# Peptides against a protein of PDB entry 6MBK: the designs that were tried, part 196

Target 1, 240 residues: chain A of PDB entry 6MBK
Amino acid sequence: GFEMVNFKEEGFGLRATRDIKAEELFLWVPRKLLMTVESAKNSVLGPLYSQDRILQAMGNIALAFHLLCERASPNSFWQPYIQTLPSEYDTPLYFEEDEVRYLQSTQAIHDVFSQYKNTARQYAYFYKVIQTHPHANKLPLKDSFTYEDYRWAVSSVMTRQNQIPTEDGSRVTLALIPLWDMCNHTNGLITTGYNLEDDRCECVALQDFRAGEQIYIFYGTRSNAEFVIHSGFFFDNNSH

## One batch from the design tools (peptide; made by RFdiffusion4, then SolubleMPNN)

Design b2_p23_6_s2 (from b2_p23_6, 12 letters changed)
Fold by OpenDDE base, seed 5:
Structure b2_p23_6_s2 (fold): chain B 240 residues (1-240), chain A 23 residues (1-23)
Amino acid sequence: as target 1 above (240 residues)
Amino acid sequence: VNPEDFRIDGIPRQIPLFSEIKA
């Protein structure tokens, strides 16, 4: 019912290959296809995860490293997904001087600087971990772990991380949702939920889409400032 | 190690139960 398309201004998105009606379940992603903290634990990162307090405490960092490890693994199950991810982001970690200058007049600058500082510190920490920890020797990124790598992974997680229920529904965990997160954002209502019975994320159409139209979803309410900081988006008609 | 140093900004999107959005 849809296909991946590279739209000129919006990058990759989903295009309807047939007419999709509003509220139609057009997209679902089983848990087994998600990149989660659990899948990170079960990956080559698992041994290090089990011994590093930061990875254990910070699920988003675990996801970032999971992304890096899988990206560096040619046979990774998630290669098709990873290839759809932007190589660069419009988030503060990628801001050029002019963009930073623009923000200097706003309170957002403090968040930007904090993000820079935190990311740098995280990188420094994990650089040391990767260089010294015995379990890091098995990581495909052992000999190639740059700040740019980390910046990318962190930015990927920042822009794409989701809270989903655990399999038993008792808790929440963090997940990247392949295919689904290819949908570009529009104003509207949340049309994505997790179906515990079928153990999958389910997305219903926000509106009618005709064959050939780009499929948009609503990722949630955020201010433009928050979108800039967390996702890099600007929305003219953002009512929030 | 200051936990604040390891904060990754970006609020995760909350994916509700599907039953909650159909109600």
Scores: peptide ipSAE 0.373, ipTM 0.821, DockQ to the pose 0.810
Fold by OpenDDE base, seed 4:
Structure b2_p23_6_s2 (fold): chain B 240 residues (1-240), chain A 23 residues (1-23)
Amino acid sequence: as target 1 above (240 residues)
Amino acid sequence: VNPEDFRIDGIPRQIPLFSEIKA
């Protein structure tokens, strides 16, 4: 009922291949297709994860490293997904000096500086870990771990991470949701949830979409500044 | 189980700095 398309202004998005009615379940992604903290633990990153307290404590960082490891793995199951990810993001970590100067007049500047500082410190820490830790030797990024790599992975996770329930629903975990996260956003209501019975993320249509129309979803209520900082989106018609 | 845990999108997204990295 949909296809991936590269739109001129928005980049990659989803386009309806048939008419989709409002509230119709048009997209679902089973857990097995998600990049999760659990899949990170079960990957080549697993041994290092088991030994590094920061990876254990911060699921989003675990996802970032998982993403980097899978990107560096030609036979990764997630290669098709990873290839759809932007090479750069409209997030503070990619802001040029003029963009940062513009933000100095806003409350967002403190978050921007915080992200710069935190990301740099994290990179420095993990650079050392990757160079010195025995369980890092098997990582495909062992000899190719740059700040740009880390910045990209962090930005990918920052803009795309989702909190989903564990299989038994007793706890929450973090996940990247392939295909689904390619939907560009619009103002509206939340239409995505996790179905524990079928163990999948489910997205219902926000509105009617005709065949050939881009499918938009609502990623949440935020200001444009907050979208830029946290989600990497900028929506001119954002009423918040 | 918190109903909000089943809402996938619209959650805060920021990678904080772990305290041990600051030390």
Scores: peptide ipSAE 0.288, ipTM 0.644, DockQ to the pose 0.066
Fold by OpenDDE base, seed 1:
Structure b2_p23_6_s2 (fold): chain B 240 residues (1-240), chain A 23 residues (1-23)
Amino acid sequence: as target 1 above (240 residues)
Amino acid sequence: VNPEDFRIDGIPRQIPLFSEIKA
């Protein structure tokens, strides 16, 4: 009941192809379609993952590298999803001077500087790992791993990562959720959950949507500054 | 309300600190 559309102002989003009622389950994504820490472990990244303590300890970084490896793989299952991702983000790592100035008067500036420092250090670390570790030799990014690549991947994960349960529900893991994360943000209530019985992410409609209308969801209660930092969103009508 | 359902969004999304990692 929806299609991907490039909207003039919001960029890519989802548009209803039929009338959707509030609380209707209109979108679900099975686990097998998700990019997860587990799928990273089961990919070409697996051997390196098994020997690098940082990748093991930091699931979001594992996702970032998973994303980079899959992007560099022409036959990747996730190519259609990756192609829908922005090439640049409205996140601190991409801030121009004016955007930094905007935040200088806020406490958010400390988070911005932290992100710069952390990302640079992470890149330096993993650049060395990729160049020297035996299990990195087969990675498609072996000879092409730039800071811009890493910045993009980190920003993609930062804005799109989700905590979901493991298959048995005993623990949590991290996931990128294709198709679902194409929804643009609006004010409201969280309407997405993971169904363990059916092993899928489920999204119910926040409100009634008519055929032809853009489908919006609520990604969480944040200030505009926090949305920029954590989600890459800037919502003018954000009341928080 | 299914107790086996979990919220998957709305969690703060931030790359953890990397202070102990050397280049």
Scores: peptide ipSAE 0.301, ipTM 0.653, DockQ to the pose 0.061
Fold by OpenDDE base, seed 2:
Structure b2_p23_6_s2 (fold): chain B 240 residues (1-240), chain A 23 residues (1-23)
Amino acid sequence: as target 1 above (240 residues)
Amino acid sequence: VNPEDFRIDGIPRQIPLFSEIKA
């Protein structure tokens, strides 16, 4: 009912191949297709994950490294998805000096500086880990781990990470949701949820879409400041 | 190690249970 299209102004998106009615379940993504903390643990990153307390404590970092490892793996199942990701982002880590100067007049400046500091520290730490830790020897990124690589990965996670239930529904985990996150954003209501019975992320149409129209979804609402810092979408009153 | 030094900024999108958005 849809196809991936590179739109002129918006980049990659989804286009309807048939008429889709509002509230119709048109898109679902099984857990097996998601990039999750669990899939990271079960990947080539697993041995290092099991030995590094920071990877264990910071699921988003684990997800970032999972993304980097899969990107560096030519036979990765997620290569088609990774190739759809932006090569750069409109996040503070990519800001030029003039953009930073502009933000000095806003409350976001402290968060920007914190992000710079944290990302630099993370890179320095993991660079050493990758170079020296025995369980890092087989990582495909061992000989090629630049700050630009890390910046890209954390920005990808920052903008695309989702909190989803674990398989048993008892906890939450972090996930990138391929195919689904190709939808561009519009104002509206949340139409995506996780179906534990079928173990898949499900999306119903926000509105009627005719064949040939781009499919938009609502990822959530953020303040302007939060949007600048995070370049993503979340639910209002999200405490996590 | 201060965990806050290793924080990735950005609040993840909270994907609710599908039943919650349908009810």
Scores: peptide ipSAE 0.378, ipTM 0.819, DockQ to the pose 0.723

Design b2_p23_6_s3 (from b2_p23_6, 12 letters changed)
Fold by OpenDDE base, seed 1:
Structure b2_p23_6_s3 (fold): chain B 240 residues (1-240), chain A 23 residues (1-23)
Amino acid sequence: as target 1 above (240 residues)
Amino acid sequence: VDPSEFALPVIPREIPLFSEILK
């Protein structure tokens, strides 16, 4: 009922291939297709994960390293997804000097500087870990782990991470949701939930979409400042 | 199953400091 399309103004998104009615379940993604903290633990990263307190405590960082390891793996199941991700982002970690100067007059500047500092510290820490830890030897990052790599992975996770239930529903975990996260954002209501019975993410249509129309979803209420920090843009029609 | 029970927003989180985790 949809296809990936490169839209002129918005980049990659999803386009309806048939008429989709409001509230219709048009998209679902089974857990096995998600990049999760659990899939990270079960990957080549697993041995290092089991011995590094930061990876264990910070699921977003575990996802970032999982993403990097899979990107560096030619036969990764997630290669098709990874290839759809931007090569760079408009997020604060990619801001030029003029963009940072612009934000100095805003309340967002503190968060921007925090991201810079924290990301740099994390990179320095994990660079040392990758170079010295025995369980890092099998990582495809062993001989090639740059700040640019880490910045990309962190930004990818920051912009795309989701909290979902564990398989038994007893806890929450973090996930990247392939295909679903290709939808561009619009104002509205949250129309995505996790179905534990079928063990999948489910997205229902926010509105009617005709064949050939771009499918938009709502990723949550944010201020323009939060959009800058999170997504690197101001949402023109943001009412908050 | 109520989809609203497990809404899946993008999580806007600041990258935390190591000191907040390792202290």
Scores: peptide ipSAE 0.180, ipTM 0.611, DockQ to the pose 0.070
Fold by OpenDDE base, seed 5:
Structure b2_p23_6_s3 (fold): chain B 240 residues (1-240), chain A 23 residues (1-23)
Amino acid sequence: as target 1 above (240 residues)
Amino acid sequence: VDPSEFALPVIPREIPLFSEILK
């Protein structure tokens, strides 16, 4: 087993409550527990989704709005998950001037500016949509949709979104994976996959973990530039 | 409005089929 723990420097993570062996299936998350584009469509956001071309075309934005709507819904099933999410991020959308100046010397700067610009454009667009669209009137965020809200939601999705198969395995969709994404990152091999037969994400242990140890997983290899954009830091042991 | 104008340079993680990662 495992438990959620707030680690001082790393924030929330998972700690083993018993010895876990390498390759042991210690964590699984059924599709019904995931925040997906499909769950967004089936939520209070559904009517607006069905009429907005950008939400339909951009699953990440759909997830961002889904996250905002669920956060604003006190009875949301995902409240426990949402409460584990950072309130702020170290990602480029939160960068101060000095951090941006530092990035000007890196290959990431163009993408950072693009991200910032596009996020601002998205906000402006959806602010208007929320104010004017009939199906936006029932959204819990109707009277509370700030750039800070949107920045947070977009950043949450950017840092945590996953491509998973659809139920029939015919295509991919986007998902946030509660509990699983609480694992902090370490270098290693991919140990998470989707089990279509059982319709769940499955994670096996990267290594042996003793009771009381933090459980780390490997989220994949990215360039340092991608790490900056994705997670706001340079990975020391990054081979790229 | 062209959604491509709003595209972000961030890619999601790809979760493979579990059968692909089984040792």
Scores: peptide ipSAE 0.313, ipTM 0.782, DockQ to the pose 0.802
Fold by OpenDDE base, seed 2:
Structure b2_p23_6_s3 (fold): chain B 240 residues (1-240), chain A 23 residues (1-23)
Amino acid sequence: as target 1 above (240 residues)
Amino acid sequence: VDPSEFALPVIPREIPLFSEILK
């Protein structure tokens, strides 16, 4: 009941191909289609993951490396999803000097500098790991691991990572949710949840959508500063 | 290396159980 469309002002989004009613389950994504910390462990990254304390401790970094490994793998199951991701972001790690200056008057500047510093440190650390660790030799990014690659992966994860339950529901894990995360944001209520019985993310329509209309969802309440930091945009009706 | 030194001020979105949304 929907299709991916490149909207002029909003970039990629989902458009209804038929009338969708409010509260209708129009989109679901099974766990097997998600990029998770578990899928990272089970990928070519697995051997390195098992030996690196940072990857083990930081699921977001594990997802970033998982994303890079899969992007560099022509036969990756997630190639169709990865191809839908932006090639660059308007998030702080991509800010020009003048854009950073606009944030100097806000508390967001501290988070921006933290992102710069921490991302640079992570890259430096993992560059050395990838160059020297025996299990890194099997990674498709072994000879192609630039800061630009890492910045992209980190930014992708920052803007798109979700906390979901594990399969048994006993713990939480991190996931990228393909197709679902193509929805652009609007104000409203949370209409996405995880169904453990069917082991899938489920999204119901926030409102009625007519055929040809863009489908919006609500990702949660954030300040405009938080949206800039985490999503790279301002929302007109967003709270400060 | 202390992982906390690499922490990012980014919080993942929480996806609730679908059963919780229906309540």
Scores: peptide ipSAE 0.312, ipTM 0.775, DockQ to the pose 0.845
Fold by OpenDDE base, seed 4:
Structure b2_p23_6_s3 (fold): chain B 240 residues (1-240), chain A 23 residues (1-23)
Amino acid sequence: as target 1 above (240 residues)
Amino acid sequence: VDPSEFALPVIPREIPLFSEILK
């Protein structure tokens, strides 16, 4: 019912290959296809995860390292997904000095500075961990872990991470949702939920889409400042 | 090391239960 397309202004998105009606379940992603904290624990990162308190405490960092490990693994199941991710982002970690100066007058500035500081600290910490920890020896990034790598991974997770239920629904975990997160954003209502019975993310159409139209979804209500922080862009028609 | 010292100000999107969306 849809295909991945590179749109000139918006980058990659999903295009309908048939008419899709509003509220139609057009996209679902089973848990087994998600990049989760659990899949990170079950990967080559697992041994290090089990020994590092920061990885355990910060699921987003675990996902970032999971993403880096899988990117560095030619036979990774998620290679097709990873190849669709931007190589660079418009997020604060990629801002030029002028962009940061502009934000000094906005509510976002505190978070921007926090991102810079904390990301740098994280990198310094994990650089040492990767160099010295026994369980890091198995990581494919052992000899290639740059700040640019980490910045990319953190930015990827920052822009794409989702809180989803665990398989039994008893708690929450973090996940990247392949294919689904290719949808570009528009104003509207949340049309994505997790189906525990079928153990999958389900997305219903926000509106009618004709064959050949780009499929948009609503990722949530955020201020422009939050959009800058989370996604690196402003919305002219933001309902928040 | 206290992980909270490295916390990012970004929160993940919340994916609700699909049944909650249908209400």
Scores: peptide ipSAE 0.305, ipTM 0.777, DockQ to the pose 0.850

Design b2_p23_6_s4 (from b2_p23_6, 12 letters changed)
Fold by OpenDDE base, seed 1:
Structure b2_p23_6_s4 (fold): chain B 240 residues (1-240), chain A 23 residues (1-23)
Amino acid sequence: as target 1 above (240 residues)
Amino acid sequence: VDPSEFKIDGIPREIPLFSEIKK
């Protein structure tokens, strides 16, 4: 058992409602609850997806647009999840001058500039597509597609995208994993896997957690700078 | 251990530039 809690320093996270033992399966998310490239194809975005080579080739962008379309849909199944997402991120696309200055002395600055340039170009491209493509007419974002919208969606995907197997296990696809991605990061080992038999993501506890404690997971090994750039996390005790 | 399980790549990846695939 766990619950979503707004922690003072970390923001939203998961808190144990009972004692959880290390390696215990405490969280699972069925495929039907995931936001995937496949769910994007099966959504209102589907017709446009089928005719835009970029959306077809770039699953992460497909997820970004899927996220935007669902956010703009009051009756979207994923509204509860979307409402838990940050309105802004600690990613380069949101960096203030001081944050950029901090990175100027590092090689990470090149990645920051790249993200700025790439995101701006992508927005310009898709703005034109949305305004001119026939299959974009029914998209809920047709008359409301700002750079801020795109920046948010891209940052959401950048920080939360996951590679998971397809249903038959023959290929991989991209997914946002609701509820699971609410866990804040700590040092450790990867404890999440996809169970094809049950068709769900499964997360086992990294360590013992007592009732009332925040549940942390490990999202991967990165430097603090790289982790900020790619994951939106800054963890002081991050091991290199 | 379970052959039906696959590790999830939860490490976020940078959004690629479409110019890499755009002809």
Scores: peptide ipSAE 0.288, ipTM 0.634, DockQ to the pose 0.076
Fold by OpenDDE base, seed 2:
Structure b2_p23_6_s4 (fold): chain B 240 residues (1-240), chain A 23 residues (1-23)
Amino acid sequence: as target 1 above (240 residues)
Amino acid sequence: VDPSEFKIDGIPREIPLFSEIKK
């Protein structure tokens, strides 16, 4: 009912191949296709994860490293997904000096500086870990772990991370949701939920979409500043 | 090392149970 398309102004998105009615379940992604903290633990990163307290405590960092390891793995199951991710992001970690100066007049400046400081510290820490820890020897990124790599992974997680239930529904975990996160954002209502019975993320149509139209979803209510910082989106007419 | 210093500032999207969004 949909296809991946590279739209001229918006980049990658989903286009309807048939008429889709409002509230129709048109898209679902099984847990097995998600990049999760659990899949990170079960990957080549697993041994290091089991020994590093920061990876254990910070699921988002675990996802970032999982993303980097899979990107560096030619035979990764997630290569098709990773190739759809932006090479750069409209997030503070990619801001130029003029953009930072503009933000000095806003409350977001403190968050920007915090991101710079935290990301730099994280990179420095994990660079040492990757170079010295025995369980890092088999990581495909061992000989190629730059700040740019880490910045990209962190920004990918920052803009695309989701909190979903664990398989038993007793806890929450973090996940990247392939295919689903290709939908571009529009104002509306939340139309995505997790179905524990079928163990999949399910998305119903926000509105009617005709064949050939781009499919948009609503990722949540945020200010433009929050979208830039956390989602990488900016809307001039954002109602919030 | 305080793990709190290693925060990624992005707020995860909370994906509810699908039953919660079905009206």
Scores: peptide ipSAE 0.409, ipTM 0.836, DockQ to the pose 0.828
Fold by OpenDDE base, seed 4:
Structure b2_p23_6_s4 (fold): chain B 240 residues (1-240), chain A 23 residues (1-23)
Amino acid sequence: as target 1 above (240 residues)
Amino acid sequence: VDPSEFKIDGIPREIPLFSEIKK
């Protein structure tokens, strides 16, 4: 019912291949296809995860490293997903000097500086970990871990991380949701939920979409400033 | 090491149970 398309201004998105009616379940992603903290623990990153308190404490960082490890793995199950991710982001970590200077007059500047500082420190920490920790020797990124790599992974997680229930529904965990997160954003209502019975993320259409139209979803209420800081994009018609 | 220095900004999107949003 849909296909991946590279749109000129918006990058990759989903386009309807048939008419989709409002509230129709058009997209679902089983848990096994998600990149989660649990899948990170069960990956090549698992041994290091089990020994590093930061990875254990910070699920989002675990996802970032999971993403990097899988990207560096030619046979990774998630290669098709990873290849659809932007190579660069509009997040503050990618801002040019002039953009940062412009933000000095805004409240966002403190968040920008915080991101720079934190990300740099995190990179320095994990660079040392990767170089010295015995369980890092098996990581495919062992000999190739640059700040640019980390910046990319952090930005990917920052813009795409989701909180979903665990398999038994007793707790929440963090996940990247392949295919689903290719939908570009529009104003509307939340139409995505997790179906525990079938163990999958389910997305119903926000509105009617005709064959050939781009499928948009509503990711949540955020200001443009919040989108810049947390999601890395502006929405011109953002009413929030 | 201050754990606050080891954070990735960006609030995770909360994906509700589908039963909560299903009409």
Scores: peptide ipSAE 0.386, ipTM 0.831, DockQ to the pose 0.785
Fold by OpenDDE base, seed 5:
Structure b2_p23_6_s4 (fold): chain B 240 residues (1-240), chain A 23 residues (1-23)
Amino acid sequence: as target 1 above (240 residues)
Amino acid sequence: VDPSEFKIDGIPREIPLFSEIKK
């Protein structure tokens, strides 16, 4: 019912291949296809995860490293997904001088600098871990772990991380949702939920989409500033 | 090393149960 398309200004998105009606379940992603903290633990990262308190405490960082490890693995199950991810983001970590200057007049600059500082500190920490920890020797990124790599992974997680229920529904965990997160954002209502019975994320159409139209979803209410900081979106008609 | 110092900015999207949104 849809296909991946590279839209000129919006990058990759989903386009309807048939008419989709509002509220129609057009997209679902089983848990087994998600990149989660659990899948990170079960990956080549697992041994290091089990011994590094930061990875254990910070699920988002675990996801970032999961992305990096899988990206560096040619046979990764998630290669098709990873290839759809932007190589660069419009998040503060990628801001150019002019963008930073623009923000200097706003309170957002403090968040930007904080993000820079935190990311740099994290990188420094994990650089040391990767260089010295025995279990890091098995990581495909052992000999190739740059700040740019980390910046990318962190930005990917920042913009795409989701809280979903655990399999038993007793807790929440962090997940990247392949295919689903290719939808570009529009104003509207939340139309994505997790179906525990079928153990999958389910997305229903926000509106009618005709064949050939781009499929948009609503990722939630955020200010434009928050979108920039956390999602990299600029939304002109954002009412929040 | 305090893990809390390793904050990554970015609020995760909360994906509700589908039963909560399905109409």
Scores: peptide ipSAE 0.402, ipTM 0.838, DockQ to the pose 0.847

